# Peptides against a protein of PDB entry 6RGO, part 258

Target 1, 392 residues: chain A of PDB entry 6RGO
Amino acid sequence: MALKLLGFNQDATCFSVISSNKGVTIYNCDPFGKCFELEKSTSNDEELDFLVEMLFSTSLIAVVDKTIGASKRKKLKIVNTKRKATICELTFPHEIMDVIMNRKIICVVLKSDQIFVYDISCMKLLRTIDVRGEKLKSTSKFRNSEAVGDIGVRVSLSTDNNSILCYSSYSKSDKENAPLNDIVVFDALKCIQINVLPAVHQSNIVCIACSPDGMLMATASEKGTIIRVFKTIDTENDEPILVNEFRRGSRPSRISEMKFNHDNTLLACVGESDTIHIFALPVTTTEADANEDDTLQQSSHSLSSSINGLQYISKGLANRFGKIIVSKIPTQSQQRHVAYIKIPENAKYRIGFPKDTTNTIHICGEDGNYLVYSIPRNEVGPCTLVKSNTFD

## One batch from the design tools (peptide; made by RFdiffusion4, then SolubleMPNN)

Design b2_p21_5_s3 (from b2_p21_5, 11 letters changed)
Fold by OpenDDE base, seed 2:
Structure b2_p21_5_s3 (fold): chain B 392 residues (1-392), chain A 21 residues (1-21)
Amino acid sequence: as target 1 above (392 residues)
Amino acid sequence: KKEEEFKKELEEALKELEKKE
């Protein structure tokens, strides 16, 4: 049967799949099993396409049926999974491209490059962000070029209550085909723009991940060779802070998903390649814990010594041309993965980090495998398979 | 009525979240 992965929920306690014969199925990770099924509305052998976003492990899901008809693709349904009932239906002016949520916010991304921000508690619209309209206000010459192909606005939302929304925006380039290579950081609750990171890649951004706490973001372009990690809120001299630059590979390969673990120590990426890559992030020691016992410091020093090679390339060249030259970390200081998982070629996989085990990653494949891996902390190498399950 | 029923169902789902944390 053709399976299509919808992904993990925010805490990797559940994952969603489309089965060509059954419709949408939600699986619980532990104990492993089906927890919800949304039956096909049509008996036709049509290729099912859905968006499903689950509110953690609750009875609340957001569903978009994209299978047939331009009218269905514009409807968001909020469904109670226990009652199998639609409790809210919203209709949008354009096709829904993505839906993301946390405890406070639902964001709906449209094909028009609009982001609708809702208060989940009452389904009231807080803000409409018009990413094209922001571009048009900045540059008088932009034709509404329809985004040719699979390039649209990308979004990521923090899983915490701070509700930090990161989205891709069009560069201020006077070129008709300005890339989606800027990032906007937005407080979704207050509806305030916090930060703008200009030209974070040379080409369109196709993947964004926000950390659970909203303090970090990872970005990848259509090339998928370099992943950049930035601070979301913090700036140095009104300039964006690049924390890490990771090399996924030498060959171009699209990254479909990235995730931070719950303590911001790991970043995983998956896509069209045969490899899930896991990168270590520097632990920002908050100054507050520096006062307790000297005895545990010895083990952390070995990893920190290799990270100190990220010498701040001096601020001096950025000032002259108003182009925030994202200080290109020299290709020599680009960190590689610390861990990896081999996956079948041409199998689409999704990734999630469970809250309780920061060294564990959940993965699921369109091949019907749900796999739990342990991530090595003290060595560079393969992850160890801890648990496997199959689904249909 | 429908909006109040919806708010109640959302509040029930949000309370399910608070009990799992």
Scores: peptide ipSAE 0.348, ipTM 0.874, DockQ to the pose 0.681
Fold by OpenDDE base, seed 3:
Structure b2_p21_5_s3 (fold): chain B 392 residues (1-392), chain A 21 residues (1-21)
Amino acid sequence: as target 1 above (392 residues)
Amino acid sequence: KKEEEFKKELEEALKELEKKE
């Protein structure tokens, strides 16, 4: 059967899949099994497409029917899975491209490059973010919406209550074809812009991940060769906003998803390549916890010495809109993966990190495999398969 | 009605999280 993966929930306790015959199925990871099914309402042999966002392991899901020809591509439904009932329905002026949520906020991304930010507790609209801005509305010929299917606004939301929203934005270059290579950091609760990271890549950003606490973000471009990790908030101490640069590979390959683990020690990425890459992040020791465990310091020191080579090339292109954040990190300081998982070249996979085990990763494939891997701590190498299940 | 039902469903769902943590 053709399976299409929708991904894991925020804590990797569940994952969602589209089955061509059944519709949407949600699986529980432990104990492994079906926890919800949404039957297809249409008898048509149309290829089913859905967005499904689960509120952690709760009975609440957001659902968008994206099936071609469906009049429902502009409708967000909030569904109680226990009752199989729609409790809320919102209709948007444009097609819904993405939906993300946490305990406080729902963000809805439209094909119009608009982000609608809602208070989840009452479904009140807090903000409409127009990523194109008012000035670009006059000159933007509708990018013929058919051919540009893959380049749009990307978003990520912190899974905590701080609700830090990171999104891709158009560079302020006077060029008609400005790339989506800026990042905006936004407090979704206060509806305040915290930061703007200009030109974080040379091409459009196609993948963004926010850390669970909202303190870090990762970005990848269309090339998918370099992953950059940034602080979301400027620290008073003039510390570099760019904290890591990772090399996924030398060959261009699309990254479809990135995730931080719950303690911000690991970043995983998956995409069109035969390999899931896992990178180690330097633990930002806040000075307070310096007292106890001497033994982990040696591996962190070798990472920190490589980062100190981020010489701020403070060279005086004081153009009007701020610090060049992306100095050319020497290609030699680009860290490789610490761990990896081999996957079938033609299977799309999704990734999730469970809360309880910081060195465990959950993965699922359109090949019908749900796999749990242990990540090696003390060596660079392959992850070890711990558990496997199959689904249809 | 629908908003009150939604708030109640959300509160019930959030309490389901607190029992699993």
Scores: peptide ipSAE 0.391, ipTM 0.888, DockQ to the pose 0.832
Fold by OpenDDE base, seed 5:
Structure b2_p21_5_s3 (fold): chain B 392 residues (1-392), chain A 21 residues (1-21)
Amino acid sequence: as target 1 above (392 residues)
Amino acid sequence: KKEEEFKKELEEALKELEKKE
C-alpha cells in the first residue's frame, strides 16, 4: 500500500502515517502498535493527504484533510482519538500548509504566508502573523504556486511551555522575489518578537528546527549542504549568535526535517539523501566556578572537549546596508556528522528523539519500517540498530 | 458549551500526559 509519513510527535512516543486504504493511522513507539485509526470517510480512490499534529501521546490531535476538495484544506479539526470525535473545528481563509503545537500553543501556517497563533486551552486567537508584511500585499501576484508549492513559510515551535516560535520570513529587500531567508524568533505566549536573524542563508529556508527548550534553532536552505545553528534569544552586540555550522554534504540535497534531542546535545537531519546525519552540539557547560581543587581526575576525553574550541563567531560583518552577513565558518572548520544512519534511496523518512533516552533516535519510513537506533557517544560512525518494527 | 467541552477534553488529555511522564 502507498504509505505517506506524517511524522513523530513532540517526544517521539508516537508517529502518524497515511495509509491509502485506512486513512490516518497513529502508532505507539513503545510498546510498538497501532493506537488510533481515522477511517476514510469517502470511498473515492483519491490520493489521501492529511496534516496531523499530535499533542504528545494524548488523545488530542489536530487534523487537516488536504485531500482534493478545496473546502476541507481550510479546516482544522481537533479530534479526540479515544472518542473518535471532532471537539473543535476552525476554518481559515486560505489552505493550511502546516500545524504545530505544544501544551500551550497551536500555530497554523496558511498558504497566504500567515501564521495564526492560538492559545490551545481555549482555542483563542492570540496573534495573526503576516510574514509577507504590508508591502507585498499590493503586488497581487498570487504566485500561481502550483509549481512553487515547496517554497512557503517554515515554522518550528519549542516543545516546552516557553513556546518559542521560529519562522522563516522574507528579507527586507524590495525585490519582488525576496527569498525566505530571514528567521524571526517569536514568543508565542506573550506575542512578542524576540529576535530577527537576517539572511541566515543565501536562498530560501526550507527547514527549521527549534530546540525543545527554545534556546537553539537549526536552519537549512534549498541547497541543504549547510545547516546553521543559532541562539534564539541571546544576541551579541545586537547580532545573531551562530553556535554551529554543520556540513551535511557537498552535493545539494533537500532536508525535509531536522530535530534536536531533548538535552540539545544532538541535531539530526533527514531528507532526500540516503543518509540521516546526526551532529553533536557543544554542551554549553555553564562555567560553574571552577574552584581551584587541582585533583587530576583523568579527564575522560569526551568528544565535548574538542568541540569547546568553537568560538561563537559573533563577527557578523554588518555591511553598510544593515545586512548581517553571517560570517561563513571556514569550510575547513565546518563540522561533519558524528553519527549517521543509512536509509534506502528515495525512501522518505521522518525522525524523532525520545525524551528519556538522549542517545537514541526513532526513525520511520514510507517503506513501512519503524527503527530505533543507538547513537555512538565516543566515536564517529554508524548508529546501531536496537529495535525494528514494520507497519502497513 | 463547545469551548467548555474542549477545555475539559484538553484538561483530561493533559492529565493523561502527566500520568505517563
Scores: peptide ipSAE 0.204, ipTM 0.823, DockQ to the pose 0.816
Fold by OpenDDE base, seed 4:
Structure b2_p21_5_s3 (fold): chain B 392 residues (1-392), chain A 21 residues (1-21)
Amino acid sequence: as target 1 above (392 residues)
Amino acid sequence: KKEEEFKKELEEALKELEKKE
């Protein structure tokens, strides 16, 4: 059967799938099994398309039926899974592209490049962010909305109560086709813009991940070769702080999803490639535990994998109008993955990090596999499969 | 009515989180 993955919830305790014959199924990860099914509303052999966002492992889900007609694609339903009842319905002026939530906030992303921010506790609209309206103030021409296939506003929300929202915005370049290569950091509770990271990539941002605590953000462009990690709130001399620059690969490949683990020590990425990459983040040791003399010589075995020195001098193409975040990280010091998982070619996978085990990653595939891997900490290598289950 | 019912159901769902943490 054709499966379409919707992804894991915030704590990777559940994942959601579209099955062509059944509709939406939600699986619990441990113990593994079906916990909810949303039946197909129509008997037609139409390709099912849904958005589903869970409030962690609760009975509350947000659902958008995208299967039929422009009208349904504009409706958000909040459903109680225990009661199998719609408890709230919202209608938007445009098609819903994404829905994200935490304990405090629901964000709804529209095809109009608008973000609607709601207080979950009362479904009150706190803010409408108009990313196009910001562009119109900076750039006179609307992109013809038709040609913007897979390139829209990307969002990520912290899973904590601080509710840090990161979203892609249009650069202030006078170019008719300004890329979505700026990031805005937004306090979704206070409805205040905290930070702006200009031109974090040369092309459109296609993937964003916010850390669970909202302190870090990872970004990837359409090229998917470089992942950048920034501080969200903190700045150095009114400039964005680049924490890490990771190389996923030499070949362009789209990244579909990135996630931090719960302690901000790992960043995973998945996409069109046969490999999930896991990167280590620098642990900010708080000064207090500096007393243990564990001279673990981090043998920076710089595995100088002789990537032929294509000095891509990132000629700072100072695009005349934007402070490009010049990578202060030399291309030679670009960190590679510390761990990896091989996945079938052309199988779409989704990733999640459980809260309880910082060295474990959950993955699920459109091939019907749910897999739990252990991540090596002491060596660069493959992850070890710990548990496997199948779903339909 | 519908808003109060929604608010109550959401409060119930949020209490399910507090019991799992």
Scores: peptide ipSAE 0.334, ipTM 0.871, DockQ to the pose 0.781

Design b2_p21_5_s4 (from b2_p21_5, 10 letters changed)
Fold by OpenDDE base, seed 5:
Structure b2_p21_5_s4 (fold): chain B 392 residues (1-392), chain A 21 residues (1-21)
Amino acid sequence: as target 1 above (392 residues)
Amino acid sequence: SKEKEFKEEYEEALKELEKLE
């Protein structure tokens, strides 16, 4: 059967898939098994499309039926999976493109480049963010969005209660074709813009990941060759702090998903390439005052010590137009992956990091494979397969 | 009310989460 992957939940305890015959299926990762199935409401041989966002491993899910039919694509349902009942229904003015949630917040991204931010506890609208802003409302060139299906506002939300929302925004260039290459950092609870990272890539941002704690953000453009990691909240001289610049590859390849692990030590990326890449992040050891006296115990050369030399490239050259040019890390100092997973060519995979095992990654494929890998700690190399399961 | 019922369902789901952590 054609499977379509929807992805993992926030803590990688569950993943969701679309099965052409069954509708939406949710699998538990450990113990592995089907935990929920949403049956097709229609007997039509129409290609099923859904958005499913889980509230972790709870009985609550957000569902959007994106199957052909303009009215359903605008409808968010909150479903209790134990009761198999819709407990809330919201209708939007435009098609829903994405849904993201944590314990506090639901964000709904529309095809209109609007983000609706809700308090999940009562489904009250806290904020509508218009990413196009007022200036682009006057140019009624609705990009006939048939051909531009892939270029929209991207979002990521911290999994913690701080609810840091990162979203792509249009650069302030008065050009009709301004790229979605700015990032806005937003406190979704307080409804306050915290930070703006201008022109983080030269082209549209197609993938964003927020760290679980909301302190870091990873970005990738349409080229998918470079991944940049920024601090979300902290600024240096009112400039964005670039923490890392990773090279995924030399060839352009779209990144579909990125994830941080729970302790912000790893960043994984997956996409159209045959390889999942895992990058090490510098552990900000707070220099606890190393009192002088502790003897020359052989510093096990943790790969972390070589990473500490990444000077925060704070020097965005503000050009004459107030555009922060994110200083490119020299290509020679661009970090590569520390680990990788080979996946079948043309197979779509999704990734998740479990909370309790920071050196473990969960992956699932449209090939029906659910795989658990161990990430090497002390060497650059392939991940080791720990567990394998199949699903249909 | 539907809002009260939804809140009760949400609070139940959070209690499920607290048992899984």
Scores: peptide ipSAE 0.472, ipTM 0.917, DockQ to the pose 0.834
Fold by OpenDDE base, seed 2:
Structure b2_p21_5_s4 (fold): chain B 392 residues (1-392), chain A 21 residues (1-21)
Amino acid sequence: as target 1 above (392 residues)
Amino acid sequence: SKEKEFKEEYEEALKELEKLE
């Protein structure tokens, strides 16, 4: 059967899939098993397409039926999975492209490059962000190019209550085809723009990940060769802080998903390649824990010595025109993966990090595999398979 | 009201979350 992966929830306790014959199925990771099924409403042999966003492992999910010919692609349904009932329905002016949530906020991304921000507790609209309207204010020559295919606004939301929203925006270039290569950092609760990271890539951003705490973000362009990690809120001299630049590979390959682990020590990426890459992030020692025992310092020093070569080239060459040229970390200073997982070619995989085990990664494939891997801490190498399950 | 019913459902879902953490 053709499976289509929808992804993991925020804490990787559940994942969702589309089965061509059954509709939407949600699986629990531990104990592994089917926990919910949304039956196909139509007997038609139409390829099912859905968005499903879970509120963690709760009975509350957001669902969009994106099936071609379905008059429902503009409708968001909030469903109680225990009651199998729609408790809220919202209709949008345009097709829904993405839905993301945490405990406080739902963000709905439209094909119009609009982001609708809702208070989840009452489904009240807090803000409409018009990414195109922001471009129109910045550029005299806005072309509504309907024809830019699979390139739209990308979003990521922190899983915490701070509700840091990162989204891709159009560069201030007077070029008719200005790329979606800026990032806006937005407080979704207060509805305030916190930061703007201009021109973080040369081409359109196709993948964004926010850290669980909202303090870091990762970005990848359509080339998918370089991943950049930035601080979201913190700035140095009103310039964005580039924390890391990772090289996924030499060949262009689209990244479909990135995730941070819960302690911001690891970043994983997956996409069209046969390899999931896992990168180590520098542990920002908060000064507060510097007072306890000397004995654990010896193991951290070996990784820190290799990281000390990442001198903060925070010298963004502010070119005379206020273009923050994100200082390209020299290609020699680009870090590679510390760990990897080989996956079948042409199998789409999704990734998630469980909360309780910072060195464990959950993955699931359209091949019907749910896999749990252990990530090596002290060596560069393959992850070790710990658990495997199959689903249909 | 539908808004009150939705709020009760959301508060129930949050109590499910607090039991899983």
Scores: peptide ipSAE 0.459, ipTM 0.915, DockQ to the pose 0.774
Fold by OpenDDE base, seed 3:
Structure b2_p21_5_s4 (fold): chain B 392 residues (1-392), chain A 21 residues (1-21)
Amino acid sequence: as target 1 above (392 residues)
Amino acid sequence: SKEKEFKEEYEEALKELEKLE
């Protein structure tokens, strides 16, 4: 059967899939099994397409029917999975491209490059973000929305209650075809812009990940060769906003998803390549926890010493919020993966990090495999398969 | 009201999270 993966929830306790015969199915990871099915309402042999965003492992899900020809592509439904009932329905002026949530916030991304930010507790609209801005509305010929299917606003939301929203924005270049290569960091609760990172890549940003705590963000461009990790908040200590630059590979390949683990020590990426890459992040020791465990310092020191050798070629872009120094990490100091998983060629995979085990990764494939891997701590190498299950 | 019902469903879902933490 044709499976389409929707992804893991925020804590990797569940994942969702589209089955062409059944509709949407949600699986529990442990114990492995089906926990919810949404039957297809249409008898048509149309290729099913959905967005499903889970509120962790709860009975609440957000659902968008994106099936071609469906009048429902502009409708967000909140569904109680236990009751199989729609408890809320919102209709938008444009097609829904993405939906993300945490315990506090739902963000809805439209094909119009608008982000609608809601308080989940009452479904009250807090903010509409227009990423194109008012000035670009006059000169933007509708990019013929058919051919540009893959280039739109990308978003990521912290899974914590701080609700840090990172989104891609158009560069202020006077060029009619400005790339989506800026990042805005936004407090979704307060509805305040925290930061703007200009020109973080040379081409459009196609993937963003926010850390669970909202303190870090990762970005990848259309090339998918370099992943950059940034602090979301400017520290008073003139510390560089760019904390890491990772090389996924030398060949261009799209990255479809990135995830941080729950302690911000690992960043995983997946996409069109035969390899899931896992990168180690330097532990930002805040000075406060310096007292106890001597033993972990040796591995962190070797990573930190390679970062201290970063000759920051400071191109100071004076933006409205001060000189953002975009340091270029030399191509020789670009860190590679510390671990990897080989996946079948042409199989789409999704990734998730469970809370309880910082060195475990969950993956699922459109090939019908749910796999749990252990990540090596002390060596660079392949991950070890711990558990496997199949689904239809 | 539908808003009251939605709020009750959201508060029930949060209690499901607190039992899993």
Scores: peptide ipSAE 0.465, ipTM 0.916, DockQ to the pose 0.825
Fold by OpenDDE base, seed 1:
Structure b2_p21_5_s4 (fold): chain B 392 residues (1-392), chain A 21 residues (1-21)
Amino acid sequence: as target 1 above (392 residues)
Amino acid sequence: SKEKEFKEEYEEALKELEKLE
């Protein structure tokens, strides 16, 4: 049977899949097993497509049926999995493209490039963000959104209560064909724009990850060769702070998902390549622990690569079109992965970081494998397989 | 009301989280 992966929940305690004959299945990671099944409501041999977003490991899930006709693709259902009951239904003017949530907020992304922000506690609409609205004032030509492939607004939400929403936006260039290469940082609770990061890539952004605490974001373009990590809130002289620039590879490859671990020390990425890449983030030493004088001269070759390469985004080279291009970190100072996992070619995988073990990663594949890997701390190399399970 | 019922379901789900943390 063809499996389609929906992904892990926020803390990697559960993952969801579509089985072609059964519908949506949710698996618990530990102990491993099926915890919920949403039966297919129709006997038709149509390829099943769903969005499922879990509220962590709770009985609440958001579900969108993408399979059956234009009407269901516009309907969000909140389902109690214990009661097997729909407790809320919302209908949107356009097809739902993505749903993301935390303990406070649900964000619904539409094919119209609108983001609907809800207070989850009462399903009250807090804000409608129109990502096209700033651009529509200049260009009367509706790009028929049908002919341009999977390029839409991307979103990521912090898993904490601060509810930092990062989304891709269209660059302010007067060109009808402006790329989705700006990032907006938005406080979803206060409904305030906090920051705007202009032209973070040269091409459309196709993947965004927010850190659990909302303090960092990772971005990748359709090229998927470079991943950039920025501070979300903090600015330096009103300019965005680039924390890291990672090189996934030399060959173009789409990144489908990125995740930070719970302590912001690791960033993982997965996509169309045969390799999951894991990058180390510099630990920001908070100045507080400077006082303990313990003289233990242990020659731990800490990879204190003193990345003194806080390269200030020096005055972005105003290319001929007045766009601030984020100063490229020299290709020689671009960090490589510290760890990797080899996956089957053409198998789609999803990734998650568990809360309790910062050096463990959960992965699941459309091949029916759920795998737990240990990430090496002190060496560059392959991750070690710790646990494996299969699912149907 | 459906809103009151939804709020009760949400508050129950949050208590599920507090037991898992």
Scores: peptide ipSAE 0.473, ipTM 0.918, DockQ to the pose 0.816

